# Ledger of designs, part 23: peptides against a protein of PDB entry 4BOS

Target 1, 163 residues: chain A of PDB entry 4BOS
Amino acid sequence: PVLTRTVVPADNSCLFTSVYYVVEGGVLNPACAPEMRRLIAQIVASDPDFYSEAILGKTNQEYCDWIKRDDTWGGAIEISILSKFYQCEICVVDTQTVRIDRFGEDAGYTKRVLLIYDGIHYDPLQRNFPDPDTPPLTIFSSNDDIVLVQALELADEARRRRQ
Target 2, 163 residues: chain A of PDB entry 4BOS as posed
Amino acid sequence: PVLTRTVVPADNSALFTSVYYVVEGGVLNPACAPEMRRLIAQIVASDPDFYSEAILGKTNQEYCDWIKRDDTWGGAIEISILSKFYQCEICVVDTQTVRIDRFGEDAGYTKRVLLIYDGIHYDPLQRNFPDPDTPPLTIFSSNDDIVLVQALELADEARRRRQ

## One batch from the design tools (peptide; made by RFdiffusion4, then SolubleMPNN)

Design b1_p11_8_s4 (from b1_p11_8, 4 letters changed)
Fold by OpenDDE base, seed 1:
Structure b1_p11_8_s4 (fold): chain B 163 residues (1-163), chain A 11 residues (1-11)
Amino acid sequence: as target 1 above (163 residues)
Amino acid sequence: GPVNTGSFLVP
């Protein structure tokens, strides 16, 4: 088994597309972004005490309007929210630093999904199997640390290609 | 251009 990257469109919504891909078991649907953005906005709006200006960098309402635009990028706030919503760890391997940021790691989730990030773009990761009839896996056990090692290997290779 | 939330620092 090998961990591989699926390149999704660089259309400002790659984070949402990538998350959707992995949590839905490998379904590529770039059209998912508007609804996911609205989901984020709904969750943010639902808890203005937690999602304060201190966290958002702008008023709650302004952030909700901002994230619903089709040209704004999701980040840590969105990943954190989506981790909680889908009840899974979202592990992001950064090709610039060759490290993994784990969202939801302290929540006790039994599942994890993986993204690869280069500073401006997110792509989903999946495990391919030697048997061509076995579909790729995108949802892993939170105990599967081998997949994290494989993600770091992918990131390191990506970094070397840029050098 | 696109506006990024820009970091992995989750508040």
Scores: peptide ipSAE 0.052, ipTM 0.751, DockQ to the pose 0.157
Fold by OpenDDE base, seed 4:
Structure b1_p11_8_s4 (fold): chain B 163 residues (1-163), chain A 11 residues (1-11)
Amino acid sequence: as target 1 above (163 residues)
Amino acid sequence: GPVNTGSFLVP
């Protein structure tokens, strides 16, 4: 089995598209972003004590309006929220640092999904199998450490290609 | 213009 990336559009919503892809088992739907942005805004608005101005960098209401724009980028806040919403670890391998950032790692989730990040763009990762009749896997066991090793290898190769 | 919040700083 080989871990590969599926390139999604660089349309300012690549994070949302990538998360949707992996949590839905490999469904590419760039049109998912508006609703996912609204989901984020709803969750942020629901807990102003936690999602404070100190955390958001702006008022709760301003952040909700901001993230619902079609040209703003999601980040760690969105990944954290989506991890909780989908009840899975979201592991992001960074091609610039060749490190994996785990979101939801202390929540006790049994499943994990993987994204690859290059500093400005997110793509989803999937495991391809030798048998062409076996569909790619995007949802892994949280005990599957091999997939993390493969993600690091993929990121390291990507970094070498840029240097 | 668009603003990037692609930081890995988690709350």
Scores: peptide ipSAE 0.057, ipTM 0.761, DockQ to the pose 0.165
Fold by OpenDDE base, seed 3:
Structure b1_p11_8_s4 (fold): chain B 163 residues (1-163), chain A 11 residues (1-11)
Amino acid sequence: as target 1 above (163 residues)
Amino acid sequence: GPVNTGSFLVP
């Protein structure tokens, strides 16, 4: 088995497309972004006490309006929200630093998904199998640390290609 | 241009 990258469009919504891809078992749908943005806004609006200015960097309402724009980039806040919504750990490997940031790791989720990030773009990761009849895997056990090692290797290779 | 929140730091 090998961990591979699926390149999604660089349309400012790559984070949402990538998350949707992995949590839905490998469904590529760039058109999912508007609905996912609305989902995040709905979640944020539903809990203004938790999603305060201290967390959002702006008022709750301002954030909701902002995240629903088609040209705003998602980040740690959005990943955290999506991790909670989909009840899975979201692991992001950074090709610039060759490190993994785990979101939702303290929530006790049994599943994890992986993204790769280069500083300006997110892509989903999947495990491919030698048997062509076995579909790629995007949802892993939260105890599968081998996939994290493979993600780091993939990121390191990407970093070296830029040097 | 796009407004970037591509940080891994959670406030």
Scores: peptide ipSAE 0.055, ipTM 0.750, DockQ to the pose 0.179
Fold by OpenDDE base, seed 2:
Structure b1_p11_8_s4 (fold): chain B 163 residues (1-163), chain A 11 residues (1-11)
Amino acid sequence: as target 1 above (163 residues)
Amino acid sequence: GPVNTGSFLVP
């Protein structure tokens, strides 16, 4: 089995497309972004006490309007929200630092998904199997440390190619 | 930590 990257469009919504891809078991649907953005806005709006201006950097309402734009980039806040919503650890391997940032690592989730990030773009990661009848895996056990090693290797190779 | 992952920009 090998961990591979599926390149999604760089359309300002790559984070949402990538998350959707991995949590849905490998479904590439760039059209999911508007609804994904709306989902995040809905969650944020539902809890203004938790999602305060201190957390968001802007008022709750301003954030909700902002994130629903088709050109705003998601980041750590959105990943954290999506991790909680999908009840899975979201691991982001950074090709610039060759490090994995883990979202939801302290929540006790049994599942993890992986993204690869280069500083301006997100792509989903998947495990391919030698058996062609076995579909790629995008949802891993939170105890699967091998996939994290593979992600780091993939990121390191990507970094070396860029330099 | 994860706080630095992602971007919060408008093109």
Scores: peptide ipSAE 0.050, ipTM 0.755, DockQ to the pose 0.144

## One batch from the design tools (peptide; made by RFdiffusion4, then SolubleMPNN)

Design b1_p12_1_s1 (from b1_p12_1, 7 letters changed)
Fold by OpenDDE base, seed 5:
Structure b1_p12_1_s1 (fold): chain B 163 residues (1-163), chain A 12 residues (1-12)
Amino acid sequence: as target 1 above (163 residues)
Amino acid sequence: RSIPASPKEGEA
């Protein structure tokens, strides 16, 4: 079994497309972003005390309007929100630093999904199996340390290609 | 620890 990336469009919504891909078991839907943006905005709007200016960098309302734009990019805030919403750990492997940032790691989720990030783009990761009749896996056990090792290997290889 | 930012803006 090998871990591979599925390249999604660089259309300002790569984070949302990537998350949707992995949490839905490998469904590529570049049109998912508007609804996902609205979902995030709704969650943020529902708790202005928690989602404060200190967290958002802008007022709650300003953030909600901002994230719903079709040209704004998701990042750590959105990943944290989506991790909680989907009740899974979201692991982001960075090809620039060859490190994994784990969102939701202390929440006790039983499942994890993986994204690869190069500093300007997010892509989803999947495990491919030798049996061609076995579909790729995008949702892993939170106990699966092998997938994290494989993600680091993938990121390291990507970094080497850029050097 | 540096947390991945948005690809575009680099938010903390």
Scores: peptide ipSAE 0.050, ipTM 0.749, DockQ to the pose 0.217
Fold by OpenDDE base, seed 3:
Structure b1_p12_1_s1 (fold): chain B 163 residues (1-163), chain A 12 residues (1-12)
Amino acid sequence: as target 1 above (163 residues)
Amino acid sequence: RSIPASPKEGEA
């Protein structure tokens, strides 16, 4: 089994497309972003005490309006929210630093999904199997440390290609 | 246009 990258469109919504891909078991749907943005806005709006200006960098309402735009990019805040919503760890491997940031790691989730990030783009990761009739896996056990090693290897190779 | 925010320690 090998860990591979599925390239999603660079349309300002790559984070949402990538998360949707992995949590839905490998469904590529670039049209999912508007509803995912709305979902995040709904969650943020529902708890203004938790999602404060200190966390958002702007008022709760301003953030909700901002994230629903089709040209604004998601990051750590949105990943954290989506981790909670989908009840899974979201692990992001960074090709620039060759590091993995784990979101939701202290929540006790049994499942994890993986994204790869290069500083300007998010893509989803999947495990491919030798048997062509076995579909790729996007949802892993939170105890599967091998997939994290494979993600680091993938990121390291990507970094080497840019040098 | 905005750029994706890199995941950062302490922001999870």
Scores: peptide ipSAE 0.048, ipTM 0.747, DockQ to the pose 0.143; fails the geometry check
Fold by OpenDDE base, seed 2:
Structure b1_p12_1_s1 (fold): chain B 163 residues (1-163), chain A 12 residues (1-12)
Amino acid sequence: as target 1 above (163 residues)
Amino acid sequence: RSIPASPKEGEA
């Protein structure tokens, strides 16, 4: 089995497209972004005590309006929210640092998904199998550390290609 | 253009 990336459009919504891809088992749908943005806004709006200005960097209402714009970029806060919503660990391997940031790592989730990030773009990762009848896997056991090693290798290769 | 936030501030 080999870990590969699926390149999604660089349309300001790559994070949402990438998350949707992995949590839905490998469904590429760039049109999912508006609904994903609304989902996040709804979650944030539902709990103004937790999603405070201290966390958001702006008022709850301002954030909700901001994240629903089609040109705003998701990041750590959005990944954290999506991790909680989908009840899975979201692991982001950074090609600039060759490090993995794990979101939801303390929540006790049994599943993990993986993204690759280069500082300006997110892509989803998937495991391809040698058996052509076995579809790619995007949802892994949270105990599958082999996939993390493979993600680091993939990130290191990507980093070297940019040097 | 805007830049995506790092996965963890100060870590990546």
Scores: peptide ipSAE 0.048, ipTM 0.745, DockQ to the pose 0.148
Fold by OpenDDE base, seed 1:
Structure b1_p12_1_s1 (fold): chain B 163 residues (1-163), chain A 12 residues (1-12)
Amino acid sequence: as target 1 above (163 residues)
Amino acid sequence: RSIPASPKEGEA
């Protein structure tokens, strides 16, 4: 089995598209972003004490309005929220640093999904199988550390290509 | 244009 990258559009919503892809088992839907943005805004709005100006960098209301724009970029806040919403670890491998940031790692989730990030773009990762009739896997066991190693290998290769 | 925030919060 080989871990591979599925390139999604660089349309300001790559994070949402990528998360949707992996949590839905490999469904590419570039139109998923508006609903996911609304979901984020809803969750942020639901807990203004936690999602404070200190966390958001702006008022709760302003952030909700901002994230719902079609041209704004999601980040760590969105990933953390989506991890909790989908009840899975979201592991992001960074091609610039060749390290993995794990969101939801302390929540005890049994599943993990993987994204690859290059500083300006997110893409989903999937495991391809030798049997062409076996569909790729996007949801892994949280005990599957091999997939993390493979993700780091992909990141290192990507970094070398840009070197 | 906007740039995605890095996974690690506070990192530019």
Scores: peptide ipSAE 0.051, ipTM 0.747, DockQ to the pose 0.160

Design b1_p12_1_s2 (from b1_p12_1, 8 letters changed)
Fold by OpenDDE base, seed 1:
Structure b1_p12_1_s2 (fold): chain B 163 residues (1-163), chain A 12 residues (1-12)
Amino acid sequence: as target 1 above (163 residues)
Amino acid sequence: RSIPASPKEGSA
């Protein structure tokens, strides 16, 4: 088995597309972003005490309006929210730093999904199997540390290619 | 276009 990257469109919504891909078991749907943006806005709006200006960098209402735009980029706030919503760890491997940021790691989730991030783009990761009839796996056990090692290997290789 | 915040840079 090998961990591989599925390149999704660089259309300002790559984070949402990537998350959707992995949590839905490998479904590429570039049109998923509007609904996911609305979901984020709904969750942010539901808890203005937690999602304060200190967290958002703007008022709660302003952030909700901002994230619902089709050209704004999601980040750590969105990943954290989506981790909670989908009840899984979202592990993001950064090709610039070759490190993994784990969102939801303290929530006790049994599942994890993986994204790869290069500073301006998110892509989903999946495990491919030798049997061509076995579909790729995108949802892993939170105890599967091998997949994290493989993600780091992918990131390191990507970094070397840029040098 | 705006740049997505890296996981380290964002707060949650």
Scores: peptide ipSAE 0.056, ipTM 0.771, DockQ to the pose 0.145; fails the geometry check
Fold by OpenDDE base, seed 4:
Structure b1_p12_1_s2 (fold): chain B 163 residues (1-163), chain A 12 residues (1-12)
Amino acid sequence: as target 1 above (163 residues)
Amino acid sequence: RSIPASPKEGSA
């Protein structure tokens, strides 16, 4: 099995598209972003004590309005929220640092999904199988640490290519 | 355009 990257559009909503891809088992739908942005805003608005200005960098209301714009980028806050919403660990491998940031790792989820991040763009990762009748896998066991090793290898190769 | 907040170690 080989871990590979699916390049999604760089349309300001790559994070949302990438998350949707992996949690839905490999469905590419760039049109998913508006609803996902609204979902984020709803969750943020529902807990102003937790999602404070200190965390958001702006008022709760301002953040909700901001994230619903078509041209604003999602990041760590959105990943954290989506991890909780989809009840899975979201692992992001960074090609600049060759490290993995794990979101939801302490929540006891049984599943994990993987994204690759280069500082300005998110893409989803999937495991491809040699059997053509076996579709790619995007949802892994949270105990599958081999996939994390493979993600690091993929990121390291990507970094070397840019040097 | 905005810039995304990069993932941070230890985030959940």
Scores: peptide ipSAE 0.053, ipTM 0.766, DockQ to the pose 0.140
Fold by OpenDDE base, seed 2:
Structure b1_p12_1_s2 (fold): chain B 163 residues (1-163), chain A 12 residues (1-12)
Amino acid sequence: as target 1 above (163 residues)
Amino acid sequence: RSIPASPKEGSA
């Protein structure tokens, strides 16, 4: 098995497209972004006590309006929210630092998904199998540390290409 | 253009 990257459009919504891809088992749908943004806004709006100005950097309402714009970029806060919503660990391997940030690692989720991030773009990762009849895997066991090693290797290779 | 917030330590 080999871990591979699926390049999604760089249209300001790559995070949402990438998350949707992995949590839905490998479905590429760039049109998912508006609904993903609305989902996040809905979650944030539902709990203003937790999603405070201190967390959001702006008022709850301002954040909701902001994240629903088609040109605003998602990041750590959105990943955290999506991790909770989909009940999975979201692991982001950074090609600039060759590090993995694990969102939801303390929540006890049994599943993990992986993204690759270069500082300005997110892409989803998937495991391909030698058997062509076996579809790629995007949802892994949270105990599968081999996939994390493979992600680091992929990130290191990407970093070397950019240097 | 805007920059996405990077993953950071402690954000999990």
Scores: peptide ipSAE 0.052, ipTM 0.765, DockQ to the pose 0.139
Fold by OpenDDE base, seed 5:
Structure b1_p12_1_s2 (fold): chain B 163 residues (1-163), chain A 12 residues (1-12)
Amino acid sequence: as target 1 above (163 residues)
Amino acid sequence: RSIPASPKEGSA
């Protein structure tokens, strides 16, 4: 089995498309972003004490209006929110540094999903199996450290190709 | 242009 990258559109919503892909078991839906943006805004609005201006860089209301725009980019804050919402680790391998940042690692989740990030774009990762009748896997055990090694190898290869 | 925030380990 090999870990592979599915390239999603660079349409300002690549993070949302990528997360949706992995948490839904490999469903590519570039139109998922508007509802995911609304979901994040609702979560942020529901807890202004936790999601403070210090965390958001703007007022709670300003952030909610901002994230719902179709041209604003998601990042670490949105990944953290989505990890908690979907109750899974979100592991992001960075091609520039060849390292993995784990979101939700201290929450005790039993599942993890993986994204690859190049500094300006997110894509989802999946495990492909030799048996053509076995569908690709996007949700891994949080004890599966082999997939993290494979992600680092994939990122290193991408870095060498300047991708 | 805007750039997504870089991932940080332990953020969630």
Scores: peptide ipSAE 0.053, ipTM 0.762, DockQ to the pose 0.139

Design b1_p12_1_s3 (from b1_p12_1, 7 letters changed)
Fold by OpenDDE base, seed 3:
Structure b1_p12_1_s3 (fold): chain B 163 residues (1-163), chain A 12 residues (1-12)
Amino acid sequence: as target 1 above (163 residues)
Amino acid sequence: RSIPATPKEGSA
């Protein structure tokens, strides 16, 4: 089995598309972004004490209005929120640094999903199997260290291609 | 246009 990348559109909503892809078992739906943005805004609005201005860098209301725009980009805050919502660890491998940031790693989730990030774009990762009749896997065990190794290898290769 | 925040340790 090999870990591969599915390229999603670079339409300002790649993070949401990528997360949706992996948590839904490999469903590519770029049209999911508006609802994903509204979901995040709804969660943030529901807990202004936790999602404070200190965390958001802006008022709770301003953030909610901002994240619902179709041209604003998500990041670590949104990943953290989505990790909690979907009750899974979200692992992001960075092709520039060849490092993995694990979101939700201390929450005790049994499942993890993987994204690849190049500094300006997010894509989802999936495991492909030798048997062509076996569909790709996007949700892994949180104990699966092999997939993290494979993600690092994928990122390292991507970095080498840019050199 | 906005730029996505880079994931980093401590962001979660």
Scores: peptide ipSAE 0.051, ipTM 0.755, DockQ to the pose 0.144
Fold by OpenDDE base, seed 1:
Structure b1_p12_1_s3 (fold): chain B 163 residues (1-163), chain A 12 residues (1-12)
Amino acid sequence: as target 1 above (163 residues)
Amino acid sequence: RSIPATPKEGSA
């Protein structure tokens, strides 16, 4: 089995597309972003005390309006929210730093999903199996540390390709 | 276009 990257469109919504892909078991749906953006806005709006200006960099209402635009980019805030919503760790391997940021790691989730990030684009990761009849796996055990090692290897290779 | 915030340890 090998960890591979599925390239999703660079359409400003790659984060949402990537998260949707992995949490839904490998379903590529570039049209999923509007609903996910609304979900983010709903959750942000539901807790203005937590999602304060200090966290958001703007008022709660302004952020909700901003994230619902089709051309704005999600980030750590969105990943954190989606981790909670889907009840899984979201592990993001950064090809620039070759490190993994684990969102939801302290929540005790039994599942994890993986994204790869290059500073301006997110893609989902999946495990491919040698048996062609076995579909790729996108949801891993939170105890599966091998997949994290493989993600780092993938990121390191990506970094080397850019040199 | 806006740039996504780079994830960092401690962000969540």
Scores: peptide ipSAE 0.053, ipTM 0.761, DockQ to the pose 0.134; fails the geometry check
Fold by OpenDDE base, seed 4:
Structure b1_p12_1_s3 (fold): chain B 163 residues (1-163), chain A 12 residues (1-12)
Amino acid sequence: as target 1 above (163 residues)
Amino acid sequence: RSIPATPKEGSA
């Protein structure tokens, strides 16, 4: 099996599209972003003690209004929230540093999904199988560390291409 | 431990 990247649109909502893709088993839907942004805002608003200005970089309400804009970029806060919402570990491999940041790793989730990040864009990762009748896999066991190795290899190759 | 920022802010 080979781990591959699916390029999603660079429309300011690539994170949301990428997360949606992997958690839904490989469904590409760029139109998912508005609702996902509202979901983030709802969750942030629901816990102002946790989602403080120190974490958000702005007031809770300001952040909620900000993230609901269609031209603002999601990041670690959104990934953390979506990890909890979808009850899965979200692993982000960075092509600039060739490392994986794991969100939800201590929550005891049985599933993990993978994204690839290059500093300006998020894309989803999937495992392709040699059997043409077997669809690509986007949801892995949280014990599947082989996929993490493959993600690092993919990121390392991407980095070398840019050098 | 570094955490990924927004794409605009760059990688973690």
Scores: peptide ipSAE 0.046, ipTM 0.738, DockQ to the pose 0.223
Fold by OpenDDE base, seed 5:
Structure b1_p12_1_s3 (fold): chain B 163 residues (1-163), chain A 12 residues (1-12)
Amino acid sequence: as target 1 above (163 residues)
Amino acid sequence: RSIPATPKEGSA
């Protein structure tokens, strides 16, 4: 089995497209972003005590209006929210540093998904199998440390290629 | 432009 990258559009919504891809088992839907932005805004609006200005960098209402724009970028805050919503660990491998940031690792989730990040763009990762009749896997066991090693190898190769 | 950050320390 080989871990591979699926390139999604660089349309300011690559994080949302990538997360949707992995949590839905490998479904590419570039049109999913508007609804995911609304979902995040709804979650943030529901808990202004937790999602404070200290966390958001702006008022709760300002953030909700901001994240719903089609040209604003998602990051660590949005990943954390989506990890909680989908009840899975989201692992992001960074090609610039060749390290993995794990979101939701203390929540006790049994599943993990993986993204690759280059500093300005997110893509989803999947495991391909030698049997052509076996579909690619995007949701892994949180005990599967081999996939993390494979992700680091993929990121290191991407770094060497400057991609 | 704002670059999407991944550091866990900056997460919610």
Scores: peptide ipSAE 0.051, ipTM 0.757, DockQ to the pose 0.146

